# Ledger of designs, part 87: peptides against a protein of PDB entry 6MBK

Target 1, 240 residues: chain A of PDB entry 6MBK
Amino acid sequence: GFEMVNFKEEGFGLRATRDIKAEELFLWVPRKLLMTVESAKNSVLGPLYSQDRILQAMGNIALAFHLLCERASPNSFWQPYIQTLPSEYDTPLYFEEDEVRYLQSTQAIHDVFSQYKNTARQYAYFYKVIQTHPHANKLPLKDSFTYEDYRWAVSSVMTRQNQIPTEDGSRVTLALIPLWDMCNHTNGLITTGYNLEDDRCECVALQDFRAGEQIYIFYGTRSNAEFVIHSGFFFDNNSH

## One batch from the design tools (peptide; made by RFdiffusion4, then SolubleMPNN)

Design b2_p9_6_s3 (from b2_p9_6, 5 letters changed)
Fold by OpenDDE base, seed 2:
Structure b2_p9_6_s3 (fold): chain B 240 residues (1-240), chain A 9 residues (1-9)
Amino acid sequence: as target 1 above (240 residues)
Amino acid sequence: PISRVFQDV
């Protein structure tokens, strides 16, 4: 009962194609459609993952490389999803000089600098790994791994990563949730959960939506500072 | 429940 639409100013979002009632289960995404740390381990990245301590310790970086590998693979199952992702972001790693200069008067500047330094360091590390590690030879990005690639992937994960349970429910892991993550943010309550019995993410409507209306979800409690640093926007009606 | 995770790299 929804479709992807490019909204003015907000970019891509989901629009209802029928009336949706509050608390109605209108969207679900099976685990097999998710990009997860597990799917990264089961991909061409798996052998390298098994031998690199940073990929093992930092699931967000594992997801970033998973995105890059799949983007570089024409026959990737996730190509339809990857093509919906922004080509660039409004997050700090994409700030222009004027934006950085503006933030120099705020405490946020230290977080911006930290992101710059950490991302650059990670890129330098993994550039060397990709050039020298035996298990990197089969990666489709072997001869095409730029800072711009890494910046994009890190930013994609930063803005879209979620915690979901492992298949047995014993632990949490990180996932990108295709289709669902197209929903833009509004103030409210968390209306998405994971159904372990059916092994899927389930989203119920935050409110009534009429046919033709954009469907919004609540991402979670965030400060405006967190929105700027991690999502690249201010939310005027943020109650935090 | 599922929520977006804001994490530094």
Scores: peptide ipSAE 0.129, ipTM 0.831, DockQ to the pose 0.903
Fold by OpenDDE base, seed 1:
Structure b2_p9_6_s3 (fold): chain B 240 residues (1-240), chain A 9 residues (1-9)
Amino acid sequence: as target 1 above (240 residues)
Amino acid sequence: PISRVFQDV
């Protein structure tokens, strides 16, 4: 029903290969395809995760390292996904001097400086961990962990992380959702939820899309990392 | 706009 296309200016997106009707379930992503904190625990990062309190406490950092480890792994299942990710982002960590100067007149400057400081400290911490921790020797990034790598991974997670339920639905965890997060944005309503019964992310069409049209979704205000678990669908589909 | 707030400690 859709295909990956590299759109000029927008980067990768999804294009309909057939007519898709509004509210049609056109896209689903099973848990096994997601990059999650749990998949990080089950990866080469697992032994280090089990012994580092920061990785354990901060799922977004765990995802960032998971992303870096998989990127550095030629045979990673997620290579096709990782190759679709931008090389740079519009996050504060990529701001130029003029952008920072502009923000000095706003309250946002405090958040920018905080991100700079925290990211730098995190990098310094994990650089030492990677150099000295016994379980870091197995990581494919052992000899290639730069600030640019970390900045990219942090920004990738910052822009793409979602909260999804655990398998038993008892709590939430963080995930990157391949394929789904390729959809570019348009104004509208959130049309994505998580189906616990089938253990998958589900996306229904925001509107009618004709064959050949780019499929857009609405990510909403990204103040919250919550991917709408049960209430993100149209009323008729709110059962999951 | 797809950016989220980076959670730091």
Scores: peptide ipSAE 0.030, ipTM 0.692, DockQ to the pose 0.213
Fold by OpenDDE base, seed 4:
Structure b2_p9_6_s3 (fold): chain B 240 residues (1-240), chain A 9 residues (1-9)
Amino acid sequence: as target 1 above (240 residues)
Amino acid sequence: PISRVFQDV
């Protein structure tokens, strides 16, 4: 019912291959295909995760390192997904000096500086961890962990992380949702849920989409400032 | 429901 397409302005997105009606379940992604904190724990990162308090406390960082480890693994199950991710982002961590100056007159500047500071500190911390921790020796990034790597991973997670229920539905966890996160944003309502019975993410169409049209989803209610800070774009049709 | 989570690092 859809295909991945590289759109000129939006980058990669999903295009309908047939007419899709509003509220039609057109896309589902089983848990086993997701990159989650749990899959990070069950990966080569697991031993380090079990001994590092920051990885345990910050699921987004766990996902970032999971993403880096899998990217560095030629035989990773998620290689097809990872290859669809941008190599660079328009998020604040990639801002040029002039872009930062442009935001100096806004409240967003404080969040930008916070991201810079926190990301730099995290990199410094984990660089040392990777160099010194015994369980880091098995990581494929052991000898090649740069700030650029970390910036990319953090930005990837920042722009794509989602909350999903745990398998038993008792808690929430963080996940990257392959294929689904290829959908670009439009104004509307949340049309993605998690089906615990079938253990999968389910996305229903926000509106009618004709064959050949790009399929958009609504990421959630955000200000343009939040879109800049967390997604790296402005949304002109944003009602918030 | 699932929403994209905007979080600071």
Scores: peptide ipSAE 0.192, ipTM 0.852, DockQ to the pose 0.906
Fold by OpenDDE base, seed 3:
Structure b2_p9_6_s3 (fold): chain B 240 residues (1-240), chain A 9 residues (1-9)
Amino acid sequence: as target 1 above (240 residues)
Amino acid sequence: PISRVFQDV
């Protein structure tokens, strides 16, 4: 009932191919299509993940490395998704010197500097890990792990990560949700949840959409967004 | 596409 289209001002988005009614379940994404901490553990990154405390403790970093490993793998299942991601972002890690100077008089500068320092420290740590750890030898990043790579991966995850339930529903994990994250935003209510019975993300239409119209969702706080595990949809904002 | 920010603290 929809197709991916490049819109003039908004970039890539989804367009309805038929009339969609408000509250209609028009989009679902099974767990098997998601990039998750679990899929990272089951990938070439798995052996290293099992031995590195930071990867284990920080699911967002695990996703970042998962994204980098899959990007470097020509036969990756997620290549079609990865190719839709921006090559650069409007996040603080990509700010020019003049933008940083502009923010120097604001409270935001402390958050920017913190993000810079944390990202740099993480890169330095993992650069050493990749160069020295036995389980890093099989990673496609062994001889091509740059700060620019890490910055891109971290920014990709930062802007697109979502909280979903684990397979057994006992805990919350992090995921990138292909296809669904192509929807552009409009004002409204959260209309996405996770269906554990069918093991899939589900999105219902925020409003009526006619054939040929762009389909919008309300992001709320999209970064580190929380899915409703047992009740379907919710209207709350998470902190980020 | 999304352009949100999540801060790693």
Scores: peptide ipSAE 0.030, ipTM 0.684, DockQ to the pose 0.150; fails the geometry check

Design b2_p9_6_s4 (from b2_p9_6, 5 letters changed)
Fold by OpenDDE base, seed 1:
Structure b2_p9_6_s4 (fold): chain B 240 residues (1-240), chain A 9 residues (1-9)
Amino acid sequence: as target 1 above (240 residues)
Amino acid sequence: PIELVFQDV
C-alpha cells in the first residue's frame, strides 16, 4: 500500500500506492525488524554491553553503538535502513558557530552546551573503551571510531528513538523502527501503537490518503515517542 | 521525521 520515495525537500518519505482510509492499519513492523537494545545485546556489541555499565544504563547509547556497528558491517540486515538515514542532522551537535551565537541570547544555550559536553565526554570514554577493552576487538568500528561517527549515531538515535514494550510486556525498551520512521510529520494524533500479541509496531492512517499522496503521521513530542501500548490507539476501533 | 533540537543524551 506504500512505497519509499525521496521527496526533494523532505528527503525520504512514504507514498501511498493505493487509497488508504483513515484508521486503516497500513503499516506494521515486527520486532525482529527493529533495532533495539535487545538486538544490540544480541549483536557483536553484546559482549561489550555485558561488561560496560554505561551501555547497560543508557539504552540510547547502546542503540547508538548498535547503529555504528551495523553501519560498519557490510552484511548487516539493517544496511538498507541505515542508508536512508541522514548524514547530518539539525541537532545541537551539528550547530554552526552562528547558530550557537544565536542561542547565547536564549535559555537554550545551556542545553546545547550540555549536549556538547556530554557527547564529547561519552566519546572520549568509549574511545578508550574501544581501544582497551578485550571485547571491543571484535567490533567493526574498532579502527574507525571518530567523533563524527559518534555524533551521527547519537543524533540518529536522538531523533528516531522510540519506546516499545519488551517481549513480555513487563517493561519498556528503546527502538529504532525502520520503514515506519520514514513517515514525515503532520499535525494530528498519535496513530502508532505496539501490538504485543503479534509482537509488532502498528500504524493506522491519520486520515484518508489517496494513491500517490505522501503518508504523514504525527510524532507528537518525539523525545522517546511512547506508543499507545496500554490502551491501544486513540481510535475506538483500534485497541491493541 | 522530526529532528529534535533538545533531546537528552
Scores: peptide ipSAE 0.026, ipTM 0.693, DockQ to the pose 0.169
Fold by OpenDDE base, seed 3:
Structure b2_p9_6_s4 (fold): chain B 240 residues (1-240), chain A 9 residues (1-9)
Amino acid sequence: as target 1 above (240 residues)
Amino acid sequence: PIELVFQDV
């Protein structure tokens, strides 16, 4: 009932191919299509993950490396998704010197510097790990792991990661959700949840959409979005 | 889209 379209002002988004009614389940994404910490563990990154405490402790970094490994793999299942991601971001890690100088008089500068420092430290750490750890030898990024690569991956995860339940529903894990994350945002209520019985992300329409209209969702906290694990759908005006 | 804080533990 929808198609991916490049909209002039909003970039890529979803357009309805038929009339969609409010509260209609129009989009679902099975777990097998998600990029998750679990899929990272099951990938070429798995052996290294099992031996590195930081990868184990920080699911967002695990996703970043998973994204880099899959991007560097021509036959990756997620190539079609990865090719839809921006090559650059408007995040602080991409700020020019003049933008940083402009923020120097604001409280935001401390957060920007913190992010720069943390990202640089992480890169330095993992550069050494990739160069020295035995399980890093099979990684497709072994000889091509640059700061620009890491910056891109971190920014991709930072802007798109979501919380979903683990397969058994006992815990929360992190995921990138292909297709769903192509929806642009509008003001409203969160209409996305996770259906554990069918093991899929589910999105219902926020409002009526006519054929040919762009389908919008309310992001709320899109980055690190929280899905309703036990009740399916969650309606909240999250001011974050 | 809201940006997450990417930080070390």
Scores: peptide ipSAE 0.025, ipTM 0.677, DockQ to the pose 0.161
Fold by OpenDDE base, seed 5:
Structure b2_p9_6_s4 (fold): chain B 240 residues (1-240), chain A 9 residues (1-9)
Amino acid sequence: as target 1 above (240 residues)
Amino acid sequence: PIELVFQDV
């Protein structure tokens, strides 16, 4: 067992309530609890999604709008999850002038500018869509869609999105994984996969944890699917 | 949380 705890410097994390052994399956999250492109399609966003090519082509943007719609919905199933998310981030989209100046001496500045430019363009596009598209009228963000909202949602997705298999296992899709993504990061090996038979994300313990200890996982590089799509946990540092 | 690539299509 585990419990959610607010750690002073690390924010929210998971703490063991009993001794957990290495490789023990201690945490699983069924698909129905995930925020996915599919759940976005099945939400109030669905009608707009079905008619907007960018939402259809870019699952990360679909997730960003899914977050915004659910955040604006008091009765959303995901409210408890959304309330655990930071209100602001330390990602490049939030960089102050001094931070940008520091990066000017590095090649990273080009990536920062590119990301900011792309995000701004997306916001401008979707602002117009939300104001003019008939299927946007019922969105809870219709009267309140600021760049701050979009920046937050995009940053939330960038820091938390994962690749998971589709229900039939034929393709990959994008998901936010509540509860699991509360685990803070440590160096190690990927210990999370997707069990298609039980249709759930599964996480095994990276090491032994005693009762009262914080449970850490290794996020990997998060550049590609950090999940083992096919049954089994790879102890290989799949630096994808 | 880990920063990921967010790019246009």
Scores: peptide ipSAE 0.028, ipTM 0.696, DockQ to the pose 0.184
Fold by OpenDDE base, seed 4:
Structure b2_p9_6_s4 (fold): chain B 240 residues (1-240), chain A 9 residues (1-9)
Amino acid sequence: as target 1 above (240 residues)
Amino acid sequence: PIELVFQDV
């Protein structure tokens, strides 16, 4: 029903290959394709994760390191996804001095400074961890862990992390959702939920799309976005 | 497009 396309201005996006009706389930992503804290634990990062309290406490940082490890791994399952990610972001961690100065008159400056401070501290901490921790020796980023790498990974996760249920539905966890997050943003309503029965992320069309049109969705606030919509959102799709 | 995100890391 859709294909990946590199649009000149928007970057990578999805294009409809057929007519898609509003509210039609056009896209689903099984849990096994997601980059999650669990997949991070089951990766080359797993041994370090099991021994580092910050990685254990902060799922977003775990995802950031997972992303960096997979990016540095030529045979990573997620290479096709990672290659679609921007190399740079227009988020606060990439702001130039003049942009930061402009924000000094706003309340947002405190959040910007907080991000700068936290990210710098995290980088310094993990630089030392990577240099000294025995389990870090197996990481593909061992000899090439720069602030730019970390800034990119943190920004990627910050802009793309979503809350999804655990497999048993008892808790929430963080995930990057390949393919789905390739949809470019438009104004509207959240049309994405998680189907626990089928263990997949599901997205329904925000509007009618004709064959050849770019498929836009509304992510809402992507950072820590609540992916789980009320149980009634996909009742027609979930009611087997 | 990626929106500006103002959240603690």
Scores: peptide ipSAE 0.025, ipTM 0.672, DockQ to the pose 0.158

Design b2_p9_7_s1 (from b2_p9_7, 4 letters changed)
Fold by OpenDDE base, seed 3:
Structure b2_p9_7_s1 (fold): chain B 240 residues (1-240), chain A 9 residues (1-9)
Amino acid sequence: as target 1 above (240 residues)
Amino acid sequence: FPIELYLTF
């Protein structure tokens, strides 16, 4: 087993409550627990999604709005998960002026300004949509959609979105994976996959972990959006 | 996840 713990330097993570052996399946998350583009379509956001080309074209934005709608819903199934998310992020959208000035000497500055510009444009667009579109009236964020809300949701999705297979395995979609995304990173090999037969994300231990140790996973050199290989995840465990 | 997916939105 494992438990969520706030570690001094790394923030929240997972700690083993017993000895876990390398390659042991210690964590799985069924599709029904994931926040996906599909769950967004099936939520209160669905009618608006069906009418907005940007929500349809950009799954990450659909997830951001899904996250905002669920956060604003007291009875949301995902409230326990949402409450574990940071209130702020160490991402470019949260950089202070001095941090941006520091980056001016780097190639990263172009990406930072691009994110600022794109996020601002998206907010302006969707602010108007939420104020004027008939299908936005039932959204719990109708009268409380701020840039800070959008920045938070976008940052949450950017840092936590994963590519997973659709239910039939024919395509890929985007998902936030509760509990699993609490694992912090270490060097190694990817040990997370998607089991289509059982319709769940699965994570096996990268190495032996003793009771009381933090459980780390390897995110890979790729982004979380690139985890799907051959309509699923591959398990390549490296015992350290 | 501390991994910032540098998604160009």
Scores: peptide ipSAE 0.022, ipTM 0.660, DockQ to the pose 0.148; fails the geometry check
Fold by OpenDDE base, seed 2:
Structure b2_p9_7_s1 (fold): chain B 240 residues (1-240), chain A 9 residues (1-9)
Amino acid sequence: as target 1 above (240 residues)
Amino acid sequence: FPIELYLTF
């Protein structure tokens, strides 16, 4: 029903291979295919996770390290997904000096500086942890953990993390949703949910899509400032 | 990308 395509201005996205009708369930992703905090706990990162309070408290950082560990693992199940991720982002952590100077005239500058400071502090902390903690010795990044690695992983998670229910539905957890997260954004309504009965993320079509058309989803109501800070892009037709 | 998901049953 769809294929991954590199579009000229939007980068990678999904294209319909057949006509898809509005409200049609065209895409679903079972829990077992997701990168989650739970899959991080069950990975090579698990022993360190069990001993580090920051990893336990901050699921986004746990996902970032999970992503780095899997990227460094040639036999990782998620290699095909990771290879589709951008190597760099337009998020604040990648801003050049001129871009930062431009933002100095806006209210966003405080959030940008906060991201810089927080990310640098986190990197410094975890660099020390990776070098000294006994449970870090089996991590594939043990001898190769740079700030560039960390900012990439943090930016990947920042731009792609989603809340999903736990398996029993009693709580929420964080996940990266492969394939689905390749959909680019358009104005509309939320058309993605989690089906606990079938234990899968489900996406229904926002509108009719013809064969050959790009499939878009609505990410939610956000300001352009929030798009810049959290998603790294402006949306010209943003109704918010 | 980040989205607010709803629970479906």
Scores: peptide ipSAE 0.030, ipTM 0.709, DockQ to the pose 0.124
Fold by OpenDDE base, seed 4:
Structure b2_p9_7_s1 (fold): chain B 240 residues (1-240), chain A 9 residues (1-9)
Amino acid sequence: as target 1 above (240 residues)
Amino acid sequence: FPIELYLTF
């Protein structure tokens, strides 16, 4: 019912291959295809995760490292997904000095500075961990872990992380949702949910789409501050 | 982009 297409100015998106009616379930992604904290724990990152308090405490950082490890793994199941991700982002961590200066007049500035500080501290911390921790020796990024790598992974997770239920529905966890997150944004209502019975993310059409039209979804209301807060790294005062 | 998903039971 749809295909991935590289649209001008919008990057990758989904295009309808047939007519899709409003509220039609056109896209679903089973849990097994998601990049989750659980899949991170079950990956090459697992041994390090099990011994690092920050990875354990901050699921978004776990996802960032999971993303980096999988990107560096030629045989990763998620290579097709990772190859569709932007190489750079227009998020705060990529802002030019003039953009940051402009933000000084906005409510977002404190959160931006926090992101800069936290990201820098996290990079420094994990650079040391990767260089010194025994379980880091197995990581494909062992000999190549730059700030640019980390900034990219962090920004990827910030812009694409979603809360989903655990398998038993008792808690929420974080996930990247391949294919679904290729849908570009339009105004409307949230039309994505998680079906616990079938253990899958489900997306229904926001409106009628004709064959050949790009399929848009609504990502939710975003102010600059909300974008920074909601897309920003989760942090406590002690975990950076 | 991060979206708050609704749960379907």
Scores: peptide ipSAE 0.027, ipTM 0.692, DockQ to the pose 0.112
Fold by OpenDDE base, seed 1:
Structure b2_p9_7_s1 (fold): chain B 240 residues (1-240), chain A 9 residues (1-9)
Amino acid sequence: as target 1 above (240 residues)
Amino acid sequence: FPIELYLTF
């Protein structure tokens, strides 16, 4: 198996508790443990989701609000996961003035400003929604929804969202994948896929890991938060 | 998990 460990600079990661062989399925996460757009719809957020076009159109925002609602819920199933998330991120939304000034000479500045503008606009919109919409009254964040909360949630989703298939495999949806997303990065090939038959995310070992070693995965380039749906694993043992 | 920068719109 494996265990969660704090690796100082790397933060939380997974450590092998036994020898794990290359291509061994060492980690799987059933759909029921994922934070998805569907679980958001099935949560306390559901009634608001069903009536807000932006939540419906933007799955990442739906996940952000799902994350905030669950964080604000003491009895949330995902509390153990949420407590492992960073409190701050190295995303543009957290850039200091000097970092922004440095980026003014680069093309990235346009994306940074866009993120700031869009996130601020979203916050303003949803602040009003939370204050005025009837279905927002039952949200645990009703009386506590700050920009810092929103920035954190958006950044959490931005850095951790993945595309997974729907249960019927006909479409893709967005998900946060607890436990799996604790794996830190190394060079290699993508070794994670979604097994529709067993309805679970599956991760096979990139290489041999000895007991006591940190388990690394390769996250790849992840175009548009792509998980591994169509290609599956780059190994012979492919889970679809 | 490594930070991936997605654009927020």
Scores: peptide ipSAE 0.024, ipTM 0.656, DockQ to the pose 0.160

